# Ledger of designs, part 47: peptides against a protein of PDB entry 5IXI

Target 1, 141 residues: chain A of PDB entry 5IXI
Amino acid sequence: TPLLDASSLEYLFAQGQYDLVKCLAPIRDPKTEQDGHDIENECLGMAVLAISHYAMMKKMQLPELPKDISYKRYIPETLNKSIRQRNLLTRMRINNVFKDFLKEFNNKTICDSSVSTHDLKVKYLATLETLTKHYGAEIFE

## One batch from the design tools (peptide; made by RFdiffusion4, then SolubleMPNN)

Design b2_p15_7_s2 (from b2_p15_7, 9 letters changed)
Fold by OpenDDE base, seed 1:
Structure b2_p15_7_s2 (fold): chain B 141 residues (1-141), chain A 15 residues (1-15)
Amino acid sequence: as target 1 above (141 residues)
Amino acid sequence: MFSVEKMKEFFSKLF
């Protein structure tokens, strides 16, 4: 159970985002249909963490972020392609639910200063470890 | 399907 210094944590967080999105750290195979849904939820959760971290680092509120910001660039490319193949109503639902949750998370955690950038990075990397195939095995023990 | 409840559970340790 090693403790990472701030610079190492920052590096791993940045690299982890890249690896997840580019599928260099591929997500694990679902064991069941329900597990597949959980994986998608976790990926979308990763997007919330990444966007929130970005907003905090830039000292911006969500309305100040680019209007086209979405989960699309923060989830695995394979999952993004899968979502785009779904019907319009499903895509609209995902977008709306994601947007609502992002706002809620920002208002209740970020604005209240109950969550730090450190917490976001730790949660992100911890999730990345369990979500992907053998990623970070040499780091998280 | 994306679930708000699952997301809240996911972030429960951060709230």
Scores: peptide ipSAE 0.122, ipTM 0.770, DockQ to the pose 0.623
Fold by OpenDDE base, seed 3:
Structure b2_p15_7_s2 (fold): chain B 141 residues (1-141), chain A 15 residues (1-15)
Amino acid sequence: as target 1 above (141 residues)
Amino acid sequence: MFSVEKMKEFFSKLF
């Protein structure tokens, strides 16, 4: 894996977010039902990384973030559509679990400065490589 | 189902 300078990493991170959300880098096909659930969890994890990065860059705590901040803008649009088609209780559960985890992640990892924005970007891009069908081949060869 | 356990597993490999 080649060493990326900070500017390149920032660019790739931004582009990777766009590609994931717009499904230009489509997520891989699940091999099993459980794999499908794991993929969804990873996508939601990507949202946590992206939101946390945003918060850190803005020097904001999670309670200070705009109320419109949601995983919906940070996951593949196809997955977002799928979630919106689920019943209200399921969607509420997803929302609550996501918010709780995001809060926990912020409190236990971000607030203590154990994780940097650099770490978040690296983790994000590394996850893109495994989560999507073909993304990252040119980056991680 | 969205799982907190899987999320923790995801972030356990952050470092």
Scores: peptide ipSAE 0.127, ipTM 0.772, DockQ to the pose 0.651
Fold by OpenDDE base, seed 2:
Structure b2_p15_7_s2 (fold): chain B 141 residues (1-141), chain A 15 residues (1-15)
Amino acid sequence: as target 1 above (141 residues)
Amino acid sequence: MFSVEKMKEFFSKLF
Protein backbone atom coordinates (compact mmCIF):
# COMPACT_ATOMS: atom_id res chain seq x y z
CA THR B 1 0.00 0.00 0.00
CA PRO B 2 1.45 3.33 -1.04
CA LEU B 3 1.96 6.19 1.35
CA LEU B 4 -0.90 8.57 0.65
CA ASP B 5 -1.56 11.98 2.09
CA ALA B 6 -4.65 12.31 4.26
CA SER B 7 -6.77 14.04 1.63
CA SER B 8 -5.98 11.51 -1.08
CA LEU B 9 -6.68 8.63 1.28
CA GLU B 10 -10.03 10.11 2.26
CA TYR B 11 -10.99 10.56 -1.37
CA LEU B 12 -9.97 7.05 -2.38
CA PHE B 13 -11.77 5.55 0.60
CA ALA B 14 -15.02 7.34 -0.21
CA GLN B 15 -14.81 6.46 -3.89
CA GLY B 16 -13.86 2.87 -3.18
CA GLN B 17 -16.78 2.42 -0.84
CA TYR B 18 -19.15 3.78 -3.46
CA ASP B 19 -17.63 1.64 -6.20
CA LEU B 20 -17.92 -1.54 -4.14
CA VAL B 21 -21.55 -1.02 -3.17
CA LYS B 22 -22.66 0.04 -6.64
CA CYS B 23 -20.69 -2.81 -8.21
CA LEU B 24 -18.67 -0.37 -10.30
CA ALA B 25 -15.72 -2.24 -8.89
CA PRO B 26 -17.15 -5.74 -9.23
CA ILE B 27 -15.99 -8.45 -6.89
CA ARG B 28 -13.68 -11.02 -8.40
CA ASP B 29 -14.98 -14.28 -9.78
CA PRO B 30 -14.75 -17.12 -7.28
CA LYS B 31 -12.38 -19.90 -8.24
CA THR B 32 -14.24 -22.45 -6.11
CA GLU B 33 -17.37 -22.63 -4.00
CA GLN B 34 -15.28 -22.10 -0.89
CA ASP B 35 -13.65 -19.09 -2.52
CA GLY B 36 -17.14 -17.72 -3.07
CA HIS B 37 -17.86 -18.02 0.63
CA ASP B 38 -14.56 -16.32 1.43
CA ILE B 39 -15.49 -13.44 -0.86
CA GLU B 40 -18.82 -13.01 0.91
CA ASN B 41 -17.05 -13.06 4.28
CA GLU B 42 -14.67 -10.36 3.12
CA CYS B 43 -17.57 -8.24 1.89
CA LEU B 44 -19.16 -8.47 5.33
CA GLY B 45 -15.82 -7.54 6.82
CA MET B 46 -15.71 -4.50 4.57
CA ALA B 47 -19.07 -3.50 6.01
CA VAL B 48 -17.66 -3.70 9.53
CA LEU B 49 -14.77 -1.45 8.53
CA ALA B 50 -17.07 1.06 6.86
CA ILE B 51 -19.53 1.22 9.75
CA SER B 52 -16.76 1.50 12.31
CA HIS B 53 -15.15 4.30 10.34
CA TYR B 54 -18.47 6.10 10.21
CA ALA B 55 -18.96 5.69 13.95
CA MET B 56 -15.49 7.00 14.72
CA MET B 57 -15.90 10.00 12.45
CA LYS B 58 -19.18 10.84 14.18
CA LYS B 59 -17.66 10.15 17.61
CA MET B 60 -20.39 7.62 18.28
CA GLN B 61 -20.34 4.43 20.29
CA LEU B 62 -22.30 1.39 19.17
CA PRO B 63 -25.22 2.11 21.50
CA GLU B 64 -25.53 5.49 19.82
CA LEU B 65 -25.74 4.02 16.34
CA PRO B 66 -29.12 3.23 14.84
CA LYS B 67 -30.35 0.02 16.39
CA ASP B 68 -31.19 -1.32 12.94
CA ILE B 69 -27.63 -0.89 11.66
CA SER B 70 -26.77 -3.61 9.18
CA TYR B 71 -24.38 -4.64 6.45
CA LYS B 72 -26.98 -4.10 3.73
CA ARG B 73 -25.91 -0.65 2.58
CA TYR B 74 -22.20 -1.42 2.84
CA ILE B 75 -21.85 -4.53 0.68
CA PRO B 76 -22.21 -4.99 -3.08
CA GLU B 77 -25.82 -4.60 -4.13
CA THR B 78 -25.63 -7.91 -5.97
CA LEU B 79 -24.55 -9.69 -2.81
CA ASN B 80 -27.25 -7.97 -0.79
CA LYS B 81 -29.83 -9.18 -3.29
CA SER B 82 -28.42 -12.68 -3.10
CA ILE B 83 -28.65 -12.71 0.70
CA ARG B 84 -32.25 -11.48 0.61
CA GLN B 85 -33.13 -14.49 -1.53
CA ARG B 86 -31.83 -16.96 1.05
CA ASN B 87 -34.05 -18.66 3.59
CA LEU B 88 -35.11 -16.91 6.77
CA LEU B 89 -32.87 -18.91 9.06
CA THR B 90 -29.79 -18.10 7.00
CA ARG B 91 -30.64 -14.41 6.87
CA MET B 92 -31.18 -14.34 10.63
CA ARG B 93 -27.84 -16.02 11.19
CA ILE B 94 -25.99 -13.59 8.94
CA ASN B 95 -27.60 -10.62 10.65
CA ASN B 96 -26.91 -11.87 14.17
CA VAL B 97 -23.33 -12.91 13.51
CA PHE B 98 -22.63 -9.60 11.82
CA LYS B 99 -24.00 -7.64 14.75
CA ASP B 100 -22.02 -9.73 17.20
CA PHE B 101 -18.82 -9.21 15.26
CA LEU B 102 -19.43 -5.49 14.89
CA LYS B 103 -19.98 -5.21 18.63
CA GLU B 104 -16.87 -7.18 19.45
CA PHE B 105 -14.78 -5.27 16.94
CA ASN B 106 -15.84 -1.92 18.30
CA ASN B 107 -15.46 -2.89 21.95
CA LYS B 108 -12.04 -4.47 21.63
CA THR B 109 -10.51 -2.38 18.87
CA ILE B 110 -12.27 0.93 18.32
CA CYS B 111 -13.19 1.85 21.89
CA ASP B 112 -9.66 1.32 23.18
CA SER B 113 -8.28 3.51 20.37
CA SER B 114 -6.03 0.74 19.11
CA VAL B 115 -7.32 1.37 15.59
CA SER B 116 -7.51 4.77 13.94
CA THR B 117 -9.65 6.00 11.08
CA HIS B 118 -6.46 6.02 9.03
CA ASP B 119 -5.94 2.32 9.73
CA LEU B 120 -9.51 1.53 8.72
CA LYS B 121 -9.20 3.35 5.41
CA VAL B 122 -5.90 1.70 4.58
CA LYS B 123 -7.24 -1.75 5.45
CA TYR B 124 -10.40 -1.11 3.46
CA LEU B 125 -8.56 -0.07 0.31
CA ALA B 126 -6.04 -2.87 0.59
CA THR B 127 -8.84 -5.41 0.90
CA LEU B 128 -10.78 -3.78 -1.91
CA GLU B 129 -7.85 -4.27 -4.26
CA THR B 130 -7.70 -8.01 -3.67
CA LEU B 131 -11.46 -8.44 -3.52
CA THR B 132 -12.38 -6.76 -6.80
CA LYS B 133 -11.49 -7.21 -10.46
CA HIS B 134 -8.39 -5.17 -11.27
CA TYR B 135 -9.41 -2.32 -9.00
CA GLY B 136 -6.77 0.21 -8.10
CA ALA B 137 -4.03 -1.38 -10.14
CA GLU B 138 -2.96 2.08 -11.23
CA ILE B 139 -2.78 3.16 -7.58
CA PHE B 140 -1.05 0.26 -5.89
CA GLU B 141 1.46 -0.78 -8.59
CA MET A 1 -7.73 -8.69 16.50
CA PHE A 2 -7.77 -6.16 13.68
CA SER A 3 -7.34 -8.51 10.76
CA VAL A 4 -9.26 -9.38 7.63
CA GLU A 5 -8.29 -12.97 8.32
CA LYS A 6 -9.94 -12.81 11.71
CA MET A 7 -13.08 -11.50 10.07
CA LYS A 8 -12.96 -14.30 7.52
CA GLU A 9 -12.58 -16.87 10.27
CA PHE A 10 -15.48 -15.41 12.20
CA PHE A 11 -17.87 -15.14 9.27
CA SER A 12 -16.89 -18.56 7.93
CA LYS A 13 -19.24 -19.96 10.54
CA LEU A 14 -22.11 -18.69 8.41
CA PHE A 15 -21.56 -21.42 5.83
Scores: peptide ipSAE 0.058, ipTM 0.689, DockQ to the pose 0.137
Fold by OpenDDE base, seed 4:
Structure b2_p15_7_s2 (fold): chain B 141 residues (1-141), chain A 15 residues (1-15)
Amino acid sequence: as target 1 above (141 residues)
Amino acid sequence: MFSVEKMKEFFSKLF
């Protein structure tokens, strides 16, 4: 695994977010129905990482986050469109579960300073590599 | 470091 300096890591993290959301780094094709669910879950997890990183960088606490904070700007646009087309109850559940998890994640991991912004970026990029079709092979091989 | 598996398990309840 190549060593990345801080500036390179920051750049790759920013670019990786952009590529994922804009589908320039498309998510891999699911092999099974369960695999499809796992992919969506990982995308939502990526959103948690990205939002948490943003909050940490802005020195924001959970009460200071916008009430309408959501995964929408932090997941692939194609997945976001898919979710928006699901029934109301499903969308409500996704929103509620996401917010609950984000709260729990920040309370148990971020607020106690057990996870740094560096850790979030590394975890994000590592997940991005496995989640997308061919992205980032040169980063981790 | 935190585990992505925890996230996957948590969100798996949606499906």
Scores: peptide ipSAE 0.061, ipTM 0.689, DockQ to the pose 0.130

Design b2_p15_7_s3 (from b2_p15_7, 8 letters changed)
Fold by OpenDDE base, seed 2:
Structure b2_p15_7_s3 (fold): chain B 141 residues (1-141), chain A 15 residues (1-15)
Amino acid sequence: as target 1 above (141 residues)
Amino acid sequence: MFSVEKGKEFFKSLF
């Protein structure tokens, strides 16, 4: 991604989140089964970035977030639907591992101030470009 | 720059 001023970065980050969740920027087609798993993992990682950014902006520590916080509102709706169709044990594992990862990310990265909201936005947008089919094409035309 | 690779490691076994 190009170097962006703070205002432009904030705009693109907000729009990128919306586009990913609403599938306006659809995720790329998997080339293999493993690639499909990697895509899903990256989507869940994107959820961690988005939630962490929100928490930092509100100056809330993870324990202050709602206990029912999850990836559901921060991943592509198509993926969310797919996960809901998986068996109960798998869904439970995904939920628990996600919470554990979010906790660890918060404790070891956010709380020690090693990552800023700027860093999160940059990482999010950079990942979005590789994760989706044609994101950003309209900007460079 | 930080990495989300650890997250991928966590979820890799679930998919």
Scores: peptide ipSAE 0.041, ipTM 0.693, DockQ to the pose 0.145
Fold by OpenDDE base, seed 4:
Structure b2_p15_7_s3 (fold): chain B 141 residues (1-141), chain A 15 residues (1-15)
Amino acid sequence: as target 1 above (141 residues)
Amino acid sequence: MFSVEKGKEFFKSLF
């Protein structure tokens, strides 16, 4: 894994978010049904990282974020479309659990200043490597 | 650092 200076990290983090959402770096094919679920869960986790980073950069606490903040703009568009096609009960559960997780993450990491924007970028890129088909090879090999 | 593993556990039953 190459060493990344601050400028490179900022660039790769921004580009990585764009590539993931726009499916330019497509997520890997699931090996099993459970693997597919794990992939989707990781995508939602990536959304938490991205939103938290955004909030920190804007110096906003979670309650100050837009009322309709959600994973929708921070996950692969294909996954977002898939979720929207699921039944109402499932979508409500996903939304509620996501909000709860985001709140918990914010309280335990951002509010106590134990996590920096640097940490979030590193974790995001590291997860992106394992989540996507070929993107990791471009960045880390 | 608080990991995404808790999130994975939360969502497992939803997919």
Scores: peptide ipSAE 0.042, ipTM 0.700, DockQ to the pose 0.164
Fold by OpenDDE base, seed 5:
Structure b2_p15_7_s3 (fold): chain B 141 residues (1-141), chain A 15 residues (1-15)
Amino acid sequence: as target 1 above (141 residues)
Amino acid sequence: MFSVEKGKEFFKSLF
């Protein structure tokens, strides 16, 4: 794994977020129904990482974040469109589960000072490599 | 289907 200086890491993190959301780095195809669920979970996890990074950079606690904060701006737009097409109860469930997910992550990882913004960027990029089609080969080769 | 448990498993892989 190549050594990434702080500036390079910041750049790659920002670019990676953009590429994922805009589907310039498309997510991998599911092999099974369960794999599809896992991919969705990974995307929502990526949203948690991105939001947590934002919160840490702004020195905000989770309760200080907008009450309507959601995954919508932090997941692939194609997946967001797919979710919006699901029935209301399903969307409500996803929203609630995501909020619980984010809260859990914040309480057990961010609030206990065990994670830095550097760590979040590294994990984000590492996950991006595995989640997307052939992305990051030039970076992590 | 998204679940909190899957998210927690993701957390375990973070650090």
Scores: peptide ipSAE 0.081, ipTM 0.745, DockQ to the pose 0.706
Fold by OpenDDE base, seed 1:
Structure b2_p15_7_s3 (fold): chain B 141 residues (1-141), chain A 15 residues (1-15)
Amino acid sequence: as target 1 above (141 residues)
Amino acid sequence: MFSVEKGKEFFKSLF
């Protein structure tokens, strides 16, 4: 929010990542099948934001990131377990789409410099609020 | 399922 100073924003962003992955901030219940797909897409998008933020802070481009870069440690553990239970072809599709999205997003964050680390943190926290069950209600009120 | 379209929509929402 516009009321948060830089230090507070950094803290909330770090804590938000931890809470999302560890399911301390559980994702909202899907209202429909399509809503469930949207939730998964947002979670994978959150992974892209987190990875991109990390890359920008370390001043690293995608080729410099670990070769085994994956969404697995950046999404809710419950979703990760769900994805692992899907068939090989589905998992391959998710991996490919994720990598393509990450590459495209990376061009806008690192190459174009049109997206700042501040923008990523704000977007992450804003998405986290809508994605989870009443998380950050006191902060984003 | 995760899709490129949904990813692009998410990206557009940053601006």
Scores: peptide ipSAE 0.085, ipTM 0.745, DockQ to the pose 0.670

Design b2_p15_7_s4 (from b2_p15_7, 8 letters changed)
Fold by OpenDDE base, seed 5:
Structure b2_p15_7_s4 (fold): chain B 141 residues (1-141), chain A 15 residues (1-15)
Amino acid sequence: as target 1 above (141 residues)
Amino acid sequence: MFSVEKMKKFFESLF
């Protein structure tokens, strides 16, 4: 893995978020129904990373985040459309799962300063490479 | 099925 300076990492992180959300870097095709759910969980995880990074950069704690903070702006638009087509109970479950995980993640990793913004960007990009179709092959091989 | 635990395990594998 090539070494990235801070500015390069910041650029790649920002571009990676844009590519994922706008589906310019499409997520991989699921092999099974369970794999599909795993992919969606990973996408929600990516949203947690992005939101946590934002919160850290703004020096905001969870209670200071907007009450309506959601995964919607941080996951692939195609996935967001898919979720909106699901029944109310399913959507409620997804929302609750996401909020619970975001809370847990921030309490256990961010609040105790065990994770830096640098770490979040690295993990985001690493996950992006595995989650999407051949993304970053030129960068991470 | 969506799961907080599954997401947690995913992140634990990364950090």
Scores: peptide ipSAE 0.129, ipTM 0.776, DockQ to the pose 0.734
Fold by OpenDDE base, seed 1:
Structure b2_p15_7_s4 (fold): chain B 141 residues (1-141), chain A 15 residues (1-15)
Amino acid sequence: as target 1 above (141 residues)
Amino acid sequence: MFSVEKMKKFFESLF
């Protein structure tokens, strides 16, 4: 497994976010219904990582971020469309649970300085590799 | 469905 320099890691992280959201790196097909739920959770987790990285880079706490910040722009567009087709109560639940988790993650991990921006990028890319179809095979070996 | 517990376990596995 090759070690990436800081600039390469930054580039891959930015490109990986774009590829995931735009579905240029499509998520893997679920093997079961439970696997489908796990994939959705992982995608929402990716959103948490991305938002947390953004907050850290901007040196902002979550309350200082735009009020309309959500997972919507940080998950695959196909998944976002799928979520929007669900009933209002389900969408509200997802939003509330996501918001609560994001706050908890920020408070217990980011604010405690237990996780660096480097760690977030590495974990994001590692998750992206397993979540998508053959993405990064030329890089992550 | 999105699960906070699953997310916690996910992040615990990463960090």
Scores: peptide ipSAE 0.130, ipTM 0.777, DockQ to the pose 0.721
Fold by OpenDDE base, seed 4:
Structure b2_p15_7_s4 (fold): chain B 141 residues (1-141), chain A 15 residues (1-15)
Amino acid sequence: as target 1 above (141 residues)
Amino acid sequence: MFSVEKMKKFFESLF
């Protein structure tokens, strides 16, 4: 893995978020049904990382986040559309579980200062490499 | 850092 200076890491993180959400770096094709679920879970996980990073950068705590905070702006648009087409109960569960996990993640990891914004960016980019079809070549080769 | 496995297991129940 190449060594990145702080400015390069910040740039790649921002660009990576944009590319993932806009599907410029499309997610890989699932090999099995379970693989498809894993991909979606990882996308939601990346949303947690991105939101947490945003909150940390803005010096915001969870109670200060908008009530409608969600994964919607932080996952691939194609996946977001797919989720919106699922039945109401499924969508409600996804929303609730996501919010609960985000809360747990922030309480156990961010609030105790065990994770830095640097760590979040590194984890995000590393996951992006495995999730997308070709993006890893530009970052880690 | 945080456990990715925990996150995956948590969301797996939705699928």
Scores: peptide ipSAE 0.042, ipTM 0.680, DockQ to the pose 0.131
Fold by OpenDDE base, seed 2:
Structure b2_p15_7_s4 (fold): chain B 141 residues (1-141), chain A 15 residues (1-15)
Amino acid sequence: as target 1 above (141 residues)
Amino acid sequence: MFSVEKMKKFFESLF
């Protein structure tokens, strides 16, 4: 990951988040079924990063966030549609586990200031590069 | 920096 100034990093992070959700930067084709699961897991991870960044920027703790916070608006729309088509038990499980992970992440990483907004943006963009098809090649080469 | 592998392992059984 290149060394970017703060303004450029903020711009790329915002654009990258938009591109991922709107599938303008489509996720890479899975090489295997397991790879497909890994891709979906990483997308959920991206949602954690995005939500945590938002919370930090707003100086909010998890209890102050909307109680219905979810991954749905922070993952590719195609993946969100796929998840909605799964059975109720699976959807409930994904939602609950995501919330638990988000809570754990914020308590152990964000609240103790071990991770900055800068770190979150860098991690997000680095993951986005590997997760999507040819995204940011012109930036990271 | 934290590892995304922790996230992968955490969600692995859900997909």
Scores: peptide ipSAE 0.043, ipTM 0.677, DockQ to the pose 0.129

Design b2_p15_8_s1 (from b2_p15_8, 6 letters changed)
Fold by OpenDDE base, seed 1:
Structure b2_p15_8_s1 (fold): chain B 141 residues (1-141), chain A 15 residues (1-15)
Amino acid sequence: as target 1 above (141 residues)
Amino acid sequence: SSAMEQFKKFFSFFD
């Protein structure tokens, strides 16, 4: 398998975010209802990774980010549109789930300085490989 | 919750 240097990893991470959001790397089809829920939660997790990476690169704490920080710009556009079609209570639940994810990750992982931006990029790209239909076929061979 | 359990598993990568 190929080894990725720092510059290649940075490029792939940036491109991977774009590909996920723009659905150029479409998420895999759910095999069951539970699988669908798992996929959505993983997308929220990807949003947490992207936001955390941004904050770390800017040397900002999460409270310094806009108070209305949301997952909307960091998940597949198709999923975002799907969520917007759901009822108010469901959307509130999803918002709360995301906020809980973000708080948990920040409090338990970022604050203890055990996670680097490199680690975030690796996890993001590794998740893209399993979350999407065939991402990385040209790279991860 | 099930979502939080999945989150814990997802981010266990960093433990």
Scores: peptide ipSAE 0.527, ipTM 0.929, DockQ to the pose 0.681
Fold by OpenDDE base, seed 4:
Structure b2_p15_8_s1 (fold): chain B 141 residues (1-141), chain A 15 residues (1-15)
Amino acid sequence: as target 1 above (141 residues)
Amino acid sequence: SSAMEQFKKFFSFFD
């Protein structure tokens, strides 16, 4: 694994977010139905990381974020479109799951200041390697 | 929930 300085990590994190959302780094194909659910939940986790990083960089707390904060801008566009086509109960459930994730992470991590923006970037990029089809070779090989 | 357990496992990276 190449040594990444702060500037390189910042660049890769920004590019990685763009690649994930724009599907330039497409998510891997699910092997089973449960694997598909796991992939979607990991995408929601990625959204939590991205939003938390944004909030920390802006020195904002969770209550200061927009009332209708959502995962929509922080997950693959293809997945977002898929979710929008699902029934109301499913969409409500996914939204509640995401909000629970964000609240849990904020309460147990951000409020304690135990996690840095650096840690968030590392976890984000490491997850991209396993979550997407071909991403990571340029970074970790 | 199962989803929350997945989340906790996902974010165990920070523990």
Scores: peptide ipSAE 0.529, ipTM 0.930, DockQ to the pose 0.672
Fold by OpenDDE base, seed 5:
Structure b2_p15_8_s1 (fold): chain B 141 residues (1-141), chain A 15 residues (1-15)
Amino acid sequence: as target 1 above (141 residues)
Amino acid sequence: SSAMEQFKKFFSFFD
């Protein structure tokens, strides 16, 4: 198969984000309670990737992002609705976990300039294949 | 925490 050029990767990354958030590529069903937590954490990780990509494209550092930066626009809408229905303590925990993820990634990777936007797109698309039920199943001509 | 450990594994891709 031919190599994925930069323009194709950009397109697939944008489409992949849309498909994940709009649940056109639905996340896989959890096998256990812990698996459910793992899936949610992976979704938070995907949000970190998307936000980091945005920040890098805009040449912004994490402290320059809005103080109310959230995962809500970057995770599946169904998951977002589910989280909103949970109790306050649970929602606070999820918010704290996400903020910890974002800070950790920024401090150890982004600030060191060891990761490119290209790398973020590759990781995002690769994760979609395992996180969702049937992403990549389509046959392209 | 377990969540942070999972996160570190998730982002080990960039190591």
Scores: peptide ipSAE 0.529, ipTM 0.930, DockQ to the pose 0.673
Fold by OpenDDE base, seed 2:
Structure b2_p15_8_s1 (fold): chain B 141 residues (1-141), chain A 15 residues (1-15)
Amino acid sequence: as target 1 above (141 residues)
Amino acid sequence: SSAMEQFKKFFSFFD
């Protein structure tokens, strides 16, 4: 694994977010039904990372973010479309799960400044490598 | 929940 300076890490993080959302780095095919659920939850986790990074860069706390904050613009567009087609109770559950993730991360990590923007970018990129089909080949090979 | 357990494992990276 190559060592990345701050500028390179910032570039790769920005590009990685774009690639995930636009499905240029498509998420991996689920091996089982449970694996599919795990993939979706990891995508929600990626949304938490992206939102938290944004908030930290803007010197904002979670209560200062828009009240209607959502995972929708931070997950793969294909997954977002799939979720919108599910029944109301399922969509409510997913939204609640995301809100719980965001709250937990904010309370336990962001508020006490135990996580830096650097850490978030590293975790995001590392997750992209395992979450998507072929991401990182040109970076790590 | 199972989802929250997955989340805790996912974010154990920052511990």
Scores: peptide ipSAE 0.528, ipTM 0.930, DockQ to the pose 0.668

Design b2_p15_8_s2 (from b2_p15_8, 9 letters changed)
Fold by OpenDDE base, seed 1:
Structure b2_p15_8_s2 (fold): chain B 141 residues (1-141), chain A 15 residues (1-15)
Amino acid sequence: as target 1 above (141 residues)
Amino acid sequence: SEAMKKFNEFFSFFK
């Protein structure tokens, strides 16, 4: 498979975000309880990638984003609904986990300028292929 | 935490 050009990668990244959130590319079924937690954490990671890409494209630092930036717009709608039904303490914990992910990624990666928007798109799409059931783009070898 | 360990694996792609 040939390397994707920049325009193709941009298109696939945008479409992939839409497909994930709208559940057109549904996430895989968990095989165990631990697998379920891994899937949710991967979704939170996808949110971090999407937000970071947005910030980089807008040439903004993460602290310049809204103070209450959330994963809600960037994860599958089904998962978002599931989380909203959990008790307050669980929801607070998930929010804290996401904040920790975002902070860690920003501090150790984005702030070092070691990551490009290209890298974020590649990681996003690569993760999407393994996270979802039948996302058959098979973009990467 | 276990979650952070998994996330570290996740973004190790960028290291």
Scores: peptide ipSAE 0.329, ipTM 0.871, DockQ to the pose 0.675
Fold by OpenDDE base, seed 3:
Structure b2_p15_8_s2 (fold): chain B 141 residues (1-141), chain A 15 residues (1-15)
Amino acid sequence: as target 1 above (141 residues)
Amino acid sequence: SEAMKKFNEFFSFFK
């Protein structure tokens, strides 16, 4: 249960996106190789949330977005740099994974209008608390 | 897909 009114939630969501991308709230260190993959996939999930929120605010459907839509602007800059240094096959795989995430989220959630921008903000901030190191804001009870 | 399984868990929040 969020402790915040709508205005506070909007502010923290915007700040949280900025902090994640600019690495002011750095992602946690992976404990294992698999944990590292999970962290990266969570970041891709965060990108899906951010893009979906953007699309909803602009009253656009996800299929109407540019075909070259990417996670790059919506994940930590350090992770983005890391991915860009990987080989072509790996980068293609990551792109495909992201496209699959976006497609599935759109099909199962957004197209049904079962999710609001409020819900996206709550999920984003809740994930941010567990994904990043020492993210100090306890927003929910 | 292992990645998709984890993502399904991720967005199950909205179900």
Scores: peptide ipSAE 0.388, ipTM 0.892, DockQ to the pose 0.662
Fold by OpenDDE base, seed 4:
Structure b2_p15_8_s2 (fold): chain B 141 residues (1-141), chain A 15 residues (1-15)
Amino acid sequence: as target 1 above (141 residues)
Amino acid sequence: SEAMKKFNEFFSFFK
């Protein structure tokens, strides 16, 4: 695969977020119930990456983000719709899981500056290739 | 939790 320059990576990252959320790159079908849970958690992870990238670009700390920070704008619309239709306890649990993910990620990497925006974009795109059905970019070998 | 374990696997990319 060709080496991506910074501008190309930025473009692909932005486009990848759009494709994931708008389901232009649909997530893969689960093979089992557990696989379905793993897929959802990977989507929540993708939301953590996207939000963290946004925060870093805006030079914002996690406590400075809105209290109602949510995964909703950063996951596939189909999955978001599915989650909204689940019972209250399930939705609360998912919200808590996401917040735990975000907090853990921030504490382990962002706070000590061990992760760059470049790293986030690379991980996002790499995960996108395996998470989705037919995302045929094959950006990474 | 199982979810956090899976996330840690996801997160291991950065460690």
Scores: peptide ipSAE 0.362, ipTM 0.882, DockQ to the pose 0.660
Fold by OpenDDE base, seed 2:
Structure b2_p15_8_s2 (fold): chain B 141 residues (1-141), chain A 15 residues (1-15)
Amino acid sequence: as target 1 above (141 residues)
Amino acid sequence: SEAMKKFNEFFSFFK
């Protein structure tokens, strides 16, 4: 794994977010039904990372973010379309799970400044390697 | 919940 400087890491993080949402780096096929649930939850986790990074860069806390903050613009478009087709109770549950993830991460990590924007970018890119089919192959081969 | 357990595993990277 090559050591990336700050500029390279910033570029790859921005590109990785775009590739995930636009499905240019498609998520891996689930091996089981439980694996499918894990993949969706990891996507929600990726949304938490992206939103937290944005908030930290803007020097904002969660109470300062819009009340209607959502995972929708931070997950793969194909997954977003799939979720929209599910019943109301399922969609409500997914919303609640995301809100719980975001709140928990903020309370335990962001509020005490134990995590930097650098750490968020590293975790985001590392997760892309395992969450998607062939991401990073050109860099790490 | 199971989802929260997996989330905690996901973010153990930051502990």
Scores: peptide ipSAE 0.372, ipTM 0.888, DockQ to the pose 0.666

